# Ledger of designs, part 131: peptides against a protein of PDB entry 3ESW

Target 1, 322 residues: chain A of PDB entry 3ESW
Amino acid sequence: NNIDFDSIAKMLLIKYKDFILSKFKKAAPVENIRFQNLVHTNQFAQGVLGQSQHLCTVYDNPSWHSIVLETLDLDLIYKNVDKEFAKDGHAEGENIYTDYLVKELLRYFKQDFFKWCNKPDCNHCGQNTSENMTPLGSQGPNGEESKFNCGTVEIYKCNRCGNITRFPRYNDPIKLLETRKGRCGEWCNLFTLILKSFGLDVRYVWNREDHVWCEYFSNFLNRWVHVDSCEQSFDQPYIYSINWNKKMSYCIAFGKDGVVDVSKRYILQNELPRDQIKEEDLKFLCQFITKRLRYSLNDDEIYQLACRDEQEQIELIRGKTQ

## One batch from the design tools (peptide; made by RFdiffusion4, then SolubleMPNN)

Design b2_p19_6_s3 (from b2_p19_6, 6 letters changed)
Fold by OpenDDE base, seed 1:
Structure b2_p19_6_s3 (fold): chain B 322 residues (1-322), chain A 19 residues (1-19)
Amino acid sequence: as target 1 above (322 residues)
Amino acid sequence: SLKEQLELIDFYLEKLKEE
């Protein structure tokens, strides 16, 4: 009896697809209750939910994408990408082009476009005067600063002229295209938007220990790739734990299609206690938010994303970022 | 690919056996 292995494989795939899709159906009342109780009783869970409501959707703005693309030196960027891509002789296929694009965007952003700002320059004394600036504290935004999603303004006094300089911490990435300066928050915020503007799959990664970065889904590597604009880093998830010897507890990735605990990718040593939430509750929370983000997707899109999710989970468990 | 899909199924089935 010639076992039709192809027929069996197809049947198994259909059953598996149906099973996966069943998990993305509307949440049961018990799951909704669990979710509500969790976000109301656990501060960390509430924080993750709050971040997801912003970070998962804010960058999906076509008007912002247009403004970004009009602001960047696209001719320079693509010239450099084409140059690097040509060196490989197309041997690795067209999908590698996007990796070169992201690498060039990292270079361009850090070297040509954006500036790190520990302290602002004095508005009166001019450029390269940050060394003369003394922090006086922080205050709320004024009426003008409030127009650009500013929650905090750092105040500095110049030791030379005595004048006050304001450093507003803008959260509006379009304003950051103008100011072109900031710390890890501003860097990651604008860089996430930049990557999104090129039509890339990007996640914003929040680390509880006061750092943020991106992940990019590489079609060439067929996985999520670490991207840090501050460090001009591509595919170096180990830099925090190993190079910096940083202690960390949680890394959460926020994207349009899901929220994922990516701690295992970045916390390789010096793990801090994960005591903010039960592991089972965090897993549930991320899955629940992810499910909600996918409610409008069709069955094929849901299935494709679910397959991607499982591949990532395999990677995270096996440590095979090889 | 079919191979990748089967690997995912196997992985998922293994997880379900541990639960």
Scores: peptide ipSAE 0.017, ipTM 0.515, DockQ to the pose 0.761; fails the geometry check
Fold by OpenDDE base, seed 3:
Structure b2_p19_6_s3 (fold): chain B 322 residues (1-322), chain A 19 residues (1-19)
Amino acid sequence: as target 1 above (322 residues)
Amino acid sequence: SLKEQLELIDFYLEKLKEE
């Protein structure tokens, strides 16, 4: 009685695919009730939902991608990528080219394109006058600032000339292509759009403890890669917990295809209490939102993404890349 | 959960090594 192991393996693979696809079918009424109850009763869940409604889709704008590509010095960028690729990349195959591109975009963005702004320069006194600026607080946007999705404006007084300088915190990334300055929020917002404009698979990572960064899916490394534009950092998820000794509770990644708790990638030590939501409820919430984001995808796309998700979960559990 | 599945796999792998 020779067991046909090949036939059994094929049957198992079919059943496994069907099982995976079944998870992404229309939500049952009980799941919808659980979701509605969770977002109405838990403030953290409501916040995650609100962020997902914006961050998961806002960067998938073809008109914005065109504006970005027209604004960047593509000749310089590709010249530098080609130069670095020619040194070391040929031996690793074509898929590594995108890693070189992301590394150059990090360099270009920090060194040539965007500026960190702790305090603005005085609009009257000119360049290198930020040391003379005293914060007066924050206020709502004026009529002009409101055109560019501005939530708050920081107000500064110049100690030298006495004039007021406004620092609008713009959320419109197209406006940031003009202003070319900000803090972690503006940096991450515009840099996320830049990466998306090159056709890359990118997630926006929100940390509850007031930091934000990106993840890029590297086809060469076959995993999600930490990317921080502020730090010009590629594949250094440890910098917050170890180098900064930062205490953190939650890191949540928002992408077009899903919402994922990535806390295990970044919170390596100094973990703060995770008391904002039950772990089971957070897992359910992220899965439910992810399911909704994939409703229009075909079975093959759903299956491929589900396999990628499983590999990521294995990495997060094991604490190592596969 | 994936975690539970991995734990089960690890358990079975350990048992197989003891045989």
Scores: peptide ipSAE 0.011, ipTM 0.404, DockQ to the pose 0.067
Fold by OpenDDE base, seed 5:
Structure b2_p19_6_s3 (fold): chain B 322 residues (1-322), chain A 19 residues (1-19)
Amino acid sequence: as target 1 above (322 residues)
Amino acid sequence: SLKEQLELIDFYLEKLKEE
């Protein structure tokens, strides 16, 4: 009896698809109650929810994408990508082109476009005067600054001229296209938008221990890839735990299609206590938010994303990214 | 690919056994 293994495999796939789709049905009343109780009783859960409400959707703005593409030197970017692709990319197929694009965008952003701002230059003394700046604290935005989603303004006094310089912490990424400076928050915010503007699948990764970065879904590598604009880093998830010896507890990725605990990708050593939420509750929370984000998707889209999710979970459990 | 899909099924089945 030649077991038609192909027929059996097809039948299994159908059943598997149906099973996966069943998980993305409307939440049961009990799940809604659990979710509501969790976000009302657990501050960390409330924070994750709050971040998801912003980070999962804010970058899906076609008007912003157009502004980004009009602002960047696309000729330079594509010239450099084409150059690198011509060296090695032909052997690997068309899917590798996006990896080269992301690498060039990292280079372009750090080297040509955006600036790190630990302290601002003095508005009166001009360029390269940040060394003379003394922090006086932070305050709320003024009327002009408030137009650009500014929650906090850092205030500095120049030791040379005595004038006050304001460093608004803008959350409007379009304003950041103008200011061209910031810290990890501004870098990651604008860079996330930049990647999205090229039609890439991108997540914003929040680390509880005051750092943020991106993940890009590489079709070539068929996985989520670590991307840090501040570090010009591509596929180096180990840099925080190993190179920086950073202690971390939580890394949460926020994307249009889901919220995922990616701590296992980045926390390789020096793990801090994960005491902010029960592990089961965090898993539930991320799944619940993800389910809501996918509610309007069709069955095929849901299935494809679910397959990708499972592949990521395999990767995170096995530790085999290399 | 069919192979990749089967691997996903196997992984899922393993998880279900651990629960």
Scores: peptide ipSAE 0.020, ipTM 0.539, DockQ to the pose 0.751
Fold by OpenDDE base, seed 2:
Structure b2_p19_6_s3 (fold): chain B 322 residues (1-322), chain A 19 residues (1-19)
Amino acid sequence: as target 1 above (322 residues)
Amino acid sequence: SLKEQLELIDFYLEKLKEE
């Protein structure tokens, strides 16, 4: 009896698909209870939930995407992408074009568009006066600053003229298109929006140890790719642990389709204690939030994303980029 | 591909055995 292996394989795949889909059905009462208990009893879990409520959805704003695309020098960007693609990209297929785009966006953003701001320039003395600025502390936003999701304003005094300069830490990425300056938070916030505006699958990566960056899903590489706008870095997840010798405990990626612990991608050495939550509870939390984010998706979308998730988990466990 | 899907199944089955 010639076992029709193809038919068996198809049946197995159907059964497997159904099994995977079953995991993404509405949460059971017991899961809801566990989730509620976890977020009420664990501060780290509550923090992750709070971040997910913002970061997973805020960048999916078509109006913002339009504003971004209208603000960027698209002619310059695409000219540069086309130039780089023309060198080697044709041999690798069309999917590599997006990698070139992200690389150019990194270049453009750092070199042409946005500015790092350790200290602001003096509003009175003008450009290149940050060296004369002394921090006085932080305060709440004024009425104008509050319009742009500003939680904190850093206050600086000019040593030369004695005037006070305010550096509002805006969380509104549209305001950042105007101000074009900030630190890692502002950089990552706006750059995440920029990448999303090009229709890319993007995640915001939060590191507990005061850094943030992006990941984008490369169709060419068929994986999540590290992207740091501050560093103009593409596919260099090692830069923090190895190059910076940074100590880290948690890296959590927030995207529209899920929340993922990506610590294994970035924490290669100098791992700090992961004592904020039990590993099983963190895994549960991320899965639970991810499940909620996917409630509106159809079965095929859910299955495709689940396959992507498993490939990522394989990558993270094996340490081998496919 | 079918191959990739089967590999995912195998991975998942292995993971389930470790649990």
Scores: peptide ipSAE 0.020, ipTM 0.532, DockQ to the pose 0.699; fails the geometry check

Design b2_p19_6_s4 (from b2_p19_6, 10 letters changed)
Fold by OpenDDE base, seed 4:
Structure b2_p19_6_s4 (fold): chain B 322 residues (1-322), chain A 19 residues (1-19)
Amino acid sequence: as target 1 above (322 residues)
Amino acid sequence: SLKKELELINFALEKELEE
């Protein structure tokens, strides 16, 4: 009896698809109650929810994408991508081109476009004067700064000329296209938008221990890839735990299609206590928010994303599937 | 590939059996 394994496999996949879809569509009233109770009683859960409401949707703005693409030197970017792709890319298939694009965007952003700002230069003394700047503290935005989603302004005094320089911490990524400077927050914010503007699947990764970065879904690698614009880093999730010896407790990825605890990808050593929420409650929270984000998707999209999620969970548990 | 999808199914089922 030649068992038609292909037929059986197809039947199993159909049943599995139906099973996944049934689990997705069963938003039980009980889950809503659990969710509400969790976000009202747990501050960390409330924080994750609040971040998801912003980070999962803010970058899906076509008008912003147009502004970004008009601002970047696309000719230079694509010239460099084409140059690198021509070396090796033809043998690896067309999907690798996007990986080269992301790598060039990392280079371009760090080397040609954006600037790290520990301290601002003195507005009066000019360039390379940050060494003369003394922090005086932080204050709220003025009327002009408030137009660009500025929550905090750092104030510095120049030791040379005595003038005050303001460093607004803008959260408007379009304003960051003008200012072209910041720290990890500004870097990650604008770079996330840049990647999204090229039509890429991107997540914003929040680390509780005051760092942020991106993940890009590589069609070539068929997985989420670590991307840090500050470090010009591609697929180096170990840099924080190993290279920086950073202690971390939580890394949460926020994307248009879901919220995922990616701590296992980045916390390889020096794990801090995960005491902000029960692990089961965090898992539930991320799944619940993810279900909400996918509510408008069709059954095929839901299934494909569920398969992607499961593959990611396998990766996070087993390590990089070679 | 069909193989990868089947591996995902198996993994998902294993998790449900452990719960």
Scores: peptide ipSAE 0.039, ipTM 0.663, DockQ to the pose 0.859; fails the geometry check
Fold by OpenDDE base, seed 5:
Structure b2_p19_6_s4 (fold): chain B 322 residues (1-322), chain A 19 residues (1-19)
Amino acid sequence: as target 1 above (322 residues)
Amino acid sequence: SLKKELELINFALEKELEE
């Protein structure tokens, strides 16, 4: 009896789909209790929840997308993308075009658009005066700065003229389109919005050890790809752990469709103690938040995202399966 | 591909057996 393996495989796929969908049903009362207890008793869990409430949804603003697209030099961007795509992209299909787009956006953002601000220039002395600036500390925003989601303002005194210059740490990415300067936080914030404005699947990656970056889901590579706007880096997840020799404990990715512990992608050596939460509790927390983010999705969307999640887990556990 | 979907199923099953 020739076992019809194709028929068996089809039946297994149907059952698997139903099984996956069952996991995304409304949380059981016991899961809700576990979640509530975890976020109320564990500070790290509360932090992850708080970040998810902001980072998973804030960039899904059509008005902001329009403002971004109106602000960027789209003609230059697409000209450069088309130029690079014309070299090799036609042989690899249309999906590779988005990889070229992200690479050009990295170039454009770092080289043409945004500026790193270690210290601000003196408001009185003008450009290239940051070397004369002495930090005096930080304070709360004034009435004008508070309009742009500013929690902290760094205060600097000019050694030359004695005037005070304020460097507000704006969290409003639309204000960052105007100021066009910042550190890793401002870079990642605005760049995440930029990528989202092109209709891309993007996650914001938070590292506990004071760095942030993006991940982009490449349809060509069929995986999440490391993207760091500060470094103009594409698909170089090793740069922190290996090149910088950075010690890290947690990397958490926040996207509209889920929260994922991506530490295994970035922490390749020099791992710091993961003592902020039990591993099982972190796994539960990320899954629980992800489940909530997907409550409004249809069965096909849930299934496709679950398949993507499983592929990512395979990648994170087994390494890059070539 | 059917192969890829089966790999996902196998991985999911392996993970559940380890839990």
Scores: peptide ipSAE 0.029, ipTM 0.641, DockQ to the pose 0.881
Fold by OpenDDE base, seed 3:
Structure b2_p19_6_s4 (fold): chain B 322 residues (1-322), chain A 19 residues (1-19)
Amino acid sequence: as target 1 above (322 residues)
Amino acid sequence: SLKKELELINFALEKELEE
């Protein structure tokens, strides 16, 4: 009896698809109660929910994408991408082009476009005067700064001229296209928008220990890829735990299609206590938010994303299987 | 590949058994 293994496999896939789709149906009343109780009783859960309400959707703005693409030197970017892509003779297929694009965007952003700002330059003395700046503290935004989603303004006094310089911490990424300076928050915020503006699947990764970065879904590598604009880093998730010897407890990725605990990708050593939430509750929370983000998707989209999720979970548990 | 999809199915089933 020649068992048609292909037919059996196809049948199993259909049954599995149905099973997966059943998980993405409308949440049961008990799940809603559990979710509400969790976000009302656990501050970390409330924080994750609050971040998801912003970070999962804010970058899906076509008007912002247009402004970004009009602001970047696209001719330079694509010239460099084409040059690097041509070196490989197209042997790796068309999907690798996007990896070259992301690598060039990392280069362009760090080298040509954006600046790190430990301290601002003096508004009176001009460029390269940050060494003369003394921090006086932080205050709320003024009427102009408040237009650009500014939560805090760092205040500096110039030791040379005595004038006050304000460094507003803008959360509006369009304002960051103008200011072109900041720290890890501003870098990651604008760079996430830049990647999204090229039509890429991007997640914003929040680390509880005061760092942030991106992940990009590489169709070539068929996985989520670490991307840090501050470090000009591509596919180096180990840089924090190993190179920096950073201690970390939580890394949470926020994307349009889901919220994922990616801590296992980045926390390779020096793990801090994960005492902010029960592991089961965090898993439930991320799944529940992810389910809500997918409510409008069709069955095929849900299934494809669920397959991606499972592949990622395999990677996070077993390491790179590819 | 069909093999990779089957591996995903197995992994998903293993998780459901652990819950």
Scores: peptide ipSAE 0.033, ipTM 0.652, DockQ to the pose 0.866
Fold by OpenDDE base, seed 2:
Structure b2_p19_6_s4 (fold): chain B 322 residues (1-322), chain A 19 residues (1-19)
Amino acid sequence: as target 1 above (322 residues)
Amino acid sequence: SLKKELELINFALEKELEE
């Protein structure tokens, strides 16, 4: 009996697809109860939920994408991408072009567009006066600053002229296109929007130990790629644990299609205690939010994303799939 | 493509058997 292996494989794939789709159906009442109990009893879970409600959707704004594309020097960006692609990209296929684009966006953003702000320059004394600035503390936003989703304003006094300079910590990425300065939060916020504006699959990665970065899904590499705008870093997930010797406990990625614990990608050494939530509860939470984000997707989209998720889990467990 | 899909299925099944 010639076993028609192709027929069996097709049947298996159909059954597997149905099985996967069954997992992404509307949450059972028991799952809803578990979720509600978890977010009400665990502060970390509540924090992850709160972040997901913002970070998973805020960057999917077509009006913002248009403003970004109108603000960037696209001619310069594409000229540089085309130049790098012409050197090496033709041998690797068209999908590598997007990797070159992200690398150029990292360069452009850090070198030409945005500025790191440890301390602001004095508004009165002008440029390169940050050395003369003394922090006085933080306060709430004024009426103007409040228009741009500002949670806190850092206050500085100039040691030369005695004037006060305000450094509002804007969370509105469109305002950041104007201000062109910030710290890791502002950098990651605006850069996430920039990447999204090019139609890329992007996640915002939150680290509990006060850092944030991006992940980009490379079609060329067929995986999520570490992207840090502050560091002009592409595919260097080790920089925090190894180069910085940073201690970390949690790295959570937030995207339009899911929330994923990506700690295994970035926490290579010096792991801090993961005591904020049970591992099973964190896994459940991320899966629950992910399912909820996918409720409007069709069966094929759900299946493709589930396959991507599984491949990522393999990568996170086994390391870089060569 | 089929091989890759089967590998994913196997991994998913292995994971469920470990749970």
Scores: peptide ipSAE 0.031, ipTM 0.659, DockQ to the pose 0.809

